Peptides against a protein of PDB entry 3V4L. Designs and how they scored, part 191

Target 1, 386 residues: chain A of PDB entry 3V4L
Amino acid sequence: GQPLAKDKVALLIGNMSYWEHPKLKAPLVDVYELTNLLRQLDFKVVSLLDLTEYEMCNAVDEFLLLLDKGVYGLLYYAGHGYENFGNSFMVPVDAPNPYRSENCLCVQNILKLMQEKETGLNVFLLDMCRKRNDYDDTIPILDALKVTANIVFGYATCQGAEAFEIQHSGLANGIFMKFLKDRLLEDKKITVLLDEVAEDMGKCHLTKGRQALEIRSSLSEKRALTDPVQGAPCSAEALVRNLQWAKAHELPESMCLKFQCGVHIQLGFAAEFSNVMIIYTSIVHKPPEIIMCDAYVTDFPLDLDIDPKHANKGTPEETGSYLVSKDLPKHCLYTRLSSLQKLKEHLIFTVCLSYQYSGLEDTVEEKQEVNVGKPLIAKLDMHRGL

## One batch from the design tools (peptide; made by RFdiffusion4, then SolubleMPNN)

Design b2_p20_6_s1 (from b2_p20_6, 15 letters changed)
Fold by OpenDDE base, seed 1:
Structure b2_p20_6_s1 (fold): chain B 386 residues (1-386), chain A 20 residues (1-20)
Amino acid sequence: as target 1 above (386 residues)
Amino acid sequence: KKFEVVSMSPDKNPEKEVYE
């Protein structure tokens, strides 16, 4: 019979905004495109950008809580990384220069923990360099992995080689994601799918002799990412998993704010990633005596590190949101909250209406505080322990 | 259209090739 997944869960991490290392561009688009494809494959996807070591550990722990017997687990990482002695290390954005294994997440340790969950399939897609880190002489003593015959590694590049991104017009895609996305929806055994991706990369003049996909697999069964999820959640664990995922993707409801001057503001919310939300404001009603008015958002929690210079933009793109702009309403002011995993409290902020009456030179301001609770990933309390 | 292939290396001067 066709294999069934008990459920399908994916964690996607894209690290770009490194503190002590070169900034990357590709992870932004690659995490977004992969998220949309995996959602079409009925994966429960958590997508996270720019995580610290602590935040990455917590994201992995929360991902492991979603794993159970017969669940398909997929981990995608795009960012800086290295490989020492066959162990892959994902580099957090706060990693020092030079970084060591103690500052990084070992993929093989995550694999060990996934094997303890009795998962149906473990897929790792590692879009990072695989060069040796000569500053890390640590030989990880890994416990012997269990023989589960359900593991697939797709490495964007060969051992000791670099991964590359293609930059065009300020955006970038990873070379791996460029080819992976064209085949990801195919109903094929995951190792066959990745082998076809490897052939496509090998035919491209941009990648030939520069980057080649490596597949490492113990997968003995014909399992595909297209394998259907087994019917209604029958277990308490499946219900908890569904609730946890839903909680991590719950947007605030759109609000209509009414000011004393008679101006009405629509406040809306959109998810770009599980930790990235766009707030948008629009004027839906203005009295005729008010000639000009704008609705700004301000007074965000300090934990979010919101630069006011990047808030309240006339386009989503001016906030750094290039991906969801097509799905957003037009003629708003836009603000991008990119670090929702840092939010310890409820998201409380101020909507400030600045307006001018006909025949008065002075601008008038009215303010209204808004509490939207914990949006998206902030509901998982990933900061627990800080 | 100009595009660049850029290494994702943590090196300060990653390999970069420009295509026209």
Scores: peptide ipSAE 0.502, ipTM 0.929, DockQ to the pose 0.816
Fold by OpenDDE base, seed 4:
Structure b2_p20_6_s1 (fold): chain B 386 residues (1-386), chain A 20 residues (1-20)
Amino acid sequence: as target 1 above (386 residues)
Amino acid sequence: KKFEVVSMSPDKNPEKEVYE
């Protein structure tokens, strides 16, 4: 029979906005596209952009809490990285220059922890460079891995090689994701699927002699990403996992704000990633005596590090949101909250209505405070350890 | 359409190739 997954869980991390290293572009689109594909495959997906070391550790810990016996675990990483002595290191955005293993997350350590969960399948998709870091002479003493025969590594590049991104019109895709996305939905053993992706990459003139997919696997069973999830959660742990995932992906409900002047504002929320939310405001009712009317969001928690210059934009793209603009209502003001993992408290902000009456030159302001609780990933309290 | 293939290397001057 076709194998069954007890559940399917994916953690996708895309690091691009490095403090001390060159900025990347591909992780944004690649995490987004992969998230949408894995959701079509009935994965519970946590998608996170631009994580610090501490935030990456917490994201991995929360991911490991979603893993259990027979669960399919997929970790995708796009960002800077290196490989020393066959150990893969994911580089956080706050990593110093030069970075060392002590500043990075070791993928093989994560694999060890996944094996302790008795997972049904462990898939690692690593869209990073695999060059040696000559500034890190640390030989990690890794504990011996268990023989689980359920491990697949897809490395975007060969050992000692670089991974590349294709930049076009201000957007970029990783070369690996460009080919992976075309095959990911196929009902094939994951190693066969990745082998076909490797062939597709090998046929491309852009990648030939530059980048090649490496597949490293110990997979004794015919397991596919298309394998159906076992039906209703039959265990308390499965119920907890489903609730925890649902909690981490709960958007605030759309709100209708009524101001004293008789203006009504719709406040809406959209998820771009598990830690990235777009707030949008629209005027749904305006008295005829009000000639000019704008609704701004302001007074965000300082922990979110929101630059007011990037808030309240007339388009999602002006906020840096190039991907979700098709799914958003038009004719709003848009604000992108890109660091929801930093939120320690409830998301409280002000909606400021600026308006002008016919025949009055002065603008009037009304303000309303809004508390939307902890949106998306902020419900996991990834900062409780600081 | 102009596109660039850019290394994801942490090097300050990553390899870049421009295609038309």
Scores: peptide ipSAE 0.492, ipTM 0.927, DockQ to the pose 0.804
Fold by OpenDDE base, seed 2:
Structure b2_p20_6_s1 (fold): chain B 386 residues (1-386), chain A 20 residues (1-20)
Amino acid sequence: as target 1 above (386 residues)
Amino acid sequence: KKFEVVSMSPDKNPEKEVYE
């Protein structure tokens, strides 16, 4: 019969805004495009941008809680990385310069933990450089992996080589994601699908001699990303997994705020990633005696590190949101919250209405506090213990 | 349309090629 997945879970991490290293651009678009494709494949996707070491560890721990016997696990990483002695290291955004293995996450350690969950399939897609880090001479004593015939690595590049991004018109895509996205929805064994992606990369003049896909697999069964999820979640574990994923993806409900002057504001929320949310405000009703009015969001929790200069923009693009702008209402003010993983408390902020009456020179201000609880990934309390 | 292929290397001067 066709193989069935007990469930399908993906963790996608895109690190670009490094503190002590060159900034990347590709991870933004690549994580977004891959998220949308994996959702079409019925994956439960957690998508995270710009994680510290601690936040990456917590994201992996939460991902491992979603894994169980016969579950398909997919880890995608786009960012800086290195490979020492056949071990792959993902570099957090707060990594020092130079970084060492102690500052990074070892993919083979994550694989060990996934094997302990008795997963049905383990897929690693690593969109990072595989150069040796000459500043790290440590040979990690990794515990021996169990012999499981269910592992697939897709490395964006060869051992000792670099991965590349293609920058165009201010956006970038990784070379790996450029070819992967065209085939990812195909009903093929994952190793066959990746082999076809490798052939497509090999035919491209931009990629030839620069970057080549490496596939490492122990996969003995015909498993595909298209494999259907086994029917209704009848197990308590499947219900817990579904609830945990649902919590990490719960947006605040849209609100209609009514001010004393008779102005009505629509307050809306959109997810760009599991840790990135856009708040938008629009004036839905204005009394005719009010000639001008604007609705600003202010007084965010300090943990979010929101610069007011980057809040309340006339377009999503001015906030740095280029991907979801088509799905947002027009003629709003937009604010992008890019670090929801840092939120320790409820998201409480102020909506400030500034307005002017016809024939009065002075602006009037009204304020309303809004509590939207813990949005998206903030429900997982990724900072428990700091 | 001009596009750039840029290395994702942590090196201070990553390889960069400009295409037209």
Scores: peptide ipSAE 0.499, ipTM 0.927, DockQ to the pose 0.822
Fold by OpenDDE base, seed 5:
Structure b2_p20_6_s1 (fold): chain B 386 residues (1-386), chain A 20 residues (1-20)
Amino acid sequence: as target 1 above (386 residues)
Amino acid sequence: KKFEVVSMSPDKNPEKEVYE
């Protein structure tokens, strides 16, 4: 019979905005495109951009809580990284220069923890450089991995080599994701799918002699990303997993705010990633005596580090949102919250209405406070201490 | 349209090639 997954869970991390290292561009589009493809494959996807070491550790811990016997686990990482002694290290955005293993997440440690969950399939897709870090002399004493015969590594590049991105018109894609996305929906054993991706990369003139996919696998069964999820969640653990995932993806409900002047504002929310939300406002009713009227969002929690200069834009693109702009309502003011993982409290902010009456020179302001609770990833309380 | 292939290396001056 066709193999069944008990469930399918993916964690996608894209690190771009490094503090002490060169900024990347590809992870933005690559995480977004992969998220949409994995959702079509019935994966529960958590997608996170620009994580610190602490935030990456918490994201991995939350991912491991979603794993159980027969669950398919997929970890994708795009960012800076290195490989020492066959161990892959993912570099957080706050990593010092130079970084060491103590500042980074070891993928093989994550694999060990996934094996303890008795997963049905473990897939690692590592879109990072695999150069040695000469500043890290630590030999990681990794415990011996269990013989589970359910492991697949797709490395974007060869050992000791670089991964590349293709930049065009301000957007970028990783070379690995460029080819992976064209095949990811195919009903093939995951190792066969990745081998075909490797052949497609090998035909490209941009990759010849620069980058080649390496596949490392111990996969005894015909497992595919297309394998159907086993029916109704029969276990308490499956119900908990579904509830935990649903919490991390719950948007605030759209609100209609009514001001004393008779202006009505629609407040809406859209997810770009699990930690990135767009707030949009529109004036849906204006009394005829009001000649000018603008609605601004302000007074955000300090933990979000929102620059007011980047808030209340006339287009999603002016906020740095290039991916979801087609799905957003037009003729709004847009604000992008890019660090929802930093939110410790409820998302409370002010909607400020500025307006002018016909025949009065003075601008009038009305304000309403809005509490939308903890949106998206902020519901997981990723800051509740170790 | 110009496109660039850029290394994801942490090096300060990553390899970069411009294509027309």
Scores: peptide ipSAE 0.498, ipTM 0.929, DockQ to the pose 0.821; fails the geometry check

Design b2_p20_6_s2 (from b2_p20_6, 14 letters changed)
Fold by OpenDDE base, seed 2:
Structure b2_p20_6_s2 (fold): chain B 386 residues (1-386), chain A 20 residues (1-20)
Amino acid sequence: as target 1 above (386 residues)
Amino acid sequence: KKFVVLSMSPDKNPEKEEVE
């Protein structure tokens, strides 16, 4: 019979806004495109951008809580990375220069923990460089891995080689994701699918001789990303997993704010990633005696580190949101919250209405405080322990 | 179409290669 997954869970991490290292662009689009494809494959996807070491550790811990016997686990990483002695290290955005293994997450340690969960399939897609870090000669004493015959590594590049991004018209994609996205929905054994992606990379003049996919697999069964999830959540653990994922993806409800002047504002929310939300405001009703009217959001929690100069933009693109702009309502003011993992408290902010009456020179202001609780990933309290 | 290829290497200022 066709293999069945007990469930399918993916953690996608894209690091680009490094503090002490060159900034990347590809991880933004690559994490977004992969998220949308994996959702079509019935994966529960947690998508996170720009994580610190501590935040990456917590994201992995939360991902491991979603894993259980017969669950398919997929880890995707796009960012800076290195490979020492066959161990792959993901570099957090707060990593020092130079970084060491102690500042980074070892993928083989994550694999060990996934094997303890008795997962049905473990897929690692590593869109990072595989060069040696000459500043760290430490050989990690890794515990021996179990023989589970269910592991697949897709390395975006060969051992000791670089991964590349392709920039066009202000957007960038990783070379790996450019080819992976065209085949990811195919009903094929995951190793066969990745081999076809490797062939496509090898045929393209842009990538031939520059970057080649490496596949490392112990997968003994014909398992695909298209394998159906077992229908009824039969276990208490499956219900808990579904609830945990649902909590991490719950948006605030859209609301209509009514001001004393008779202006009505629609306040809406959209998820770009599990830790990135767009707030949008629109004036839905204005009395005819009000000639000018602007609605803006202010007074965000300090933990979010929101610069007011980047808030209340006339387009999603001016906030740095190029991916979800087509799905947003037009003619709003837009604010992008990019660090929801840092939120310790409820998201409380102020909606300020500035308006002018016909024949009055002075602007009038009205304010309303809004509490939307903990949106998206902020419900997982990833900062428990700081 | 001109593409700019950039290394994702942490050690290099990415050499910008314009590829057609």
Scores: peptide ipSAE 0.355, ipTM 0.868, DockQ to the pose 0.686
Fold by OpenDDE base, seed 5:
Structure b2_p20_6_s2 (fold): chain B 386 residues (1-386), chain A 20 residues (1-20)
Amino acid sequence: as target 1 above (386 residues)
Amino acid sequence: KKFVVLSMSPDKNPEKEEVE
């Protein structure tokens, strides 16, 4: 019969906004495109941008909690990285310069922990450089991996080589994701799919002689990303996993705010990533005696580090949201919350209505506090787990 | 269409190549 997955879970991390290292661009689009494709493949996807070391550790721990016997686990990483002695290290955005293994996440350690979960398939897609870090002389003593015969590594580049991104018209994609996205939905054994991606990279004039995919696998079964999820969750663990994933993807409900002046505001929410939410406001009713009326969001929790200069924009693109703009309602004010993983408390903020009456020069303000609970990834309480 | 290829290297001056 066709292989069945007990469930399918993916963690996608895109690090681009490094503090002490060159900024990247590709991870934004690559994580977004891969998220949409994996969702079409019935993966439970957690997508995270710009994580610190602590936040990356917590994201991996939460991902490991979603893994169980026969579950397909996929880890994608796009960002800075290195490889020492066959060990791959993912570099957090807060990593010092130079960074060491103690500042980074070892992929082989994550693999060990995934093997302990008795997963049905372990896929690592590593869109990072594989150069040696000469500032890290540590030889990680990795415990011996179990012989599980269910492991696939797709390295975006060869050992000791660089990975590249291609920028066009202000957007960038990683070279790896550029080819992977065209094949990812194919009903093929994952190693065969990746081999076809490697051939496509080898045929392209942009990539030929610059970057080559390396496939490292120990996969004894015909497993594909297209393999159907086994039916209704029969185990308590599967129910817990489904609930935990659902919590990380729950948006606040859209609200209609009514002000004393008779103005009505629609407040809405959209997810760009598991840690990135857009708030939008629109005036849905205005009394005729009110000539001008604007609705601003303000007083966000300090943990989110929201600059008011970047809030309340007339377009999603002015907030730095280029990907979800088509799915958003038009004629709103938009605010992008890009660090929901930092939220410790409920998301409480103020909607400020500024308006003028016909024949009065003075601007009147009304304020309403809004509590939307913990949106998206903030429900996982990533800060409490240690 | 001009493409700009950028290294994802942590080196401060990533090589930039314009490719047609």
Scores: peptide ipSAE 0.361, ipTM 0.872, DockQ to the pose 0.723
Fold by OpenDDE base, seed 1:
Structure b2_p20_6_s2 (fold): chain B 386 residues (1-386), chain A 20 residues (1-20)
Amino acid sequence: as target 1 above (386 residues)
Amino acid sequence: KKFVVLSMSPDKNPEKEEVE
């Protein structure tokens, strides 16, 4: 019969905003596009941008808690990376220059931990460079991996080579994701699907001789990303997994704020990623005696590192949100919270209404504090180890 | 349409190629 997945869980990490290394662009689009495709494949997807070492460790630990016997686990990483002695290292955004293995996450260590969960399938999609790091002389003594015959690695590039991104019109897409996205929904064994992606990369004039997909697999069964999830969660662990994932994707409810001047504001929330939320405000009612009014959000928790210069924009794109702008209401002020994993407390902020009466020169301000609890990934308390 | 191909290398001077 067709193999069944007990469940399907994916962790997608896109690191771009490096402190001590060149900034990337492709991971933004690649994580977003892959998230949408994996959701169509009934994956529970956690999508995270710009993680520190500790945040990456915690994200992997939370991902491992979602894994269980017969669950399909997929890890995607886009960012800086290196490969020493056949070990792949994902580079966090806070990694020093030069970085070493002690500053990075070893993919083979994650694989070991995934094997302990008795997963049905382990897929690693690594969209990073595979050059040697000459500053890291550490030979990791990896414990012998179990022979689980359920492992697939898709490396965006061959050993010792670079991965590339293609920039057009200010957006970038990784070469790997460009071809992967066209095949990902196909009902094929995952290794066959990746082999077709490798052929597509090899036929394209942009990629031929520049980047080649490498597939490393021990997959003995015909497993596909299209494999159906087993019916209703029968185990307590499956219920906990579903609840944990749901908590990590719970948006605050949209609310209507009423000010003393009679202005009504709609406050809304949208998820771009599991750690990236857009707040939007709109004036839904204005008394005729008020000639101008704007609703600004301010006084965010310091842990979120919100620059006021990038808040309260007239378009989502001016906040750096290019991907979800089509799904947002128009004629709002938009603020992008890009680091929800840093939130230790409830998200409390101020809505400030600035307005002017007809025939008065001075602007009037009214303020309301809003508590929306812990939105999205902030519900997982990724800081419990600090 | 001009495409810019950029290396994802951590090197300070990533290779850049303009392709038509």
Scores: peptide ipSAE 0.358, ipTM 0.868, DockQ to the pose 0.740
Fold by OpenDDE base, seed 4:
Structure b2_p20_6_s2 (fold): chain B 386 residues (1-386), chain A 20 residues (1-20)
Amino acid sequence: as target 1 above (386 residues)
Amino acid sequence: KKFVVLSMSPDKNPEKEEVE
């Protein structure tokens, strides 16, 4: 029979805005595209951008809480990384220069923890460089892995090699994701699918001799990402998992704000990633005596580090949101909250209505405070212990 | 179509290779 997954869970991390290292561009698009594809495959996807070491550890811990016996676990990482002695290290955005293993997450440690959960499939997709870090002389003492025969590594590049991104028209994709996305929905054993991706990379003139996919697997069963989720009555664990995932993806409800001047504002929310939300405001009613009217969002929690220069933009693209702009309403002011994992408290902010009456030169302001609770990933309290 | 290929290496200033 076709293999069944008890459930399917994915953690996608894209690190690009490094503090002490070169900034990347590909992780933004790659995490977004992969998120959409894995959702079509009935994965519960947590997608996170620009995580610190602490935030990455917490994201992995929360991911491991979603894993159980027979669950398919997929970890995708796009960012800086290295490989020492066959151990893969994911580099957080706050990693020092030079970084060491103590500043990074070891993928093999995550694999060990996934094996303790008795997962049905463990897939690692690592879109990072695999060069040795000569500043890290630490040999991780890894405990012996269990023989689970359910492990697949897709390395974007060969051992000791670099991974690359391709930029075109202001967008960038990782070379790996560029080819993976075209095949990811195919009903094939995951190792066969990745082998076909490797062939496609090898045929492309842009990638031939530059980057080659390495597949490392111990997969004894025909497991595919297309394998259906077992429709049996949700075990208590499956219910908890579904609730935990749902909490991490709950958007605030759209609000209609009414101001004393008779202006009505629609406040809306859209998820770009699990830790990235777009707030948008639109004027839905304006009295005719009001000639100019703008609704700004301001007074965000300091933990979000929102630069006012990037808030209240006339387009999503001006906020740095290039991906969700097609799904957003037009003619709004847009603000991108890119660090929801840092939110310690409820998301409280001010909607400031600035308006002018016909025949008055002075601008009038009205303000309303809005509390939207903990949106998306902020419900997981990933900052607990900082 | 001009593509720019960039290394994801932390150690290199991304050598911009323009590839057609």
Scores: peptide ipSAE 0.353, ipTM 0.867, DockQ to the pose 0.682

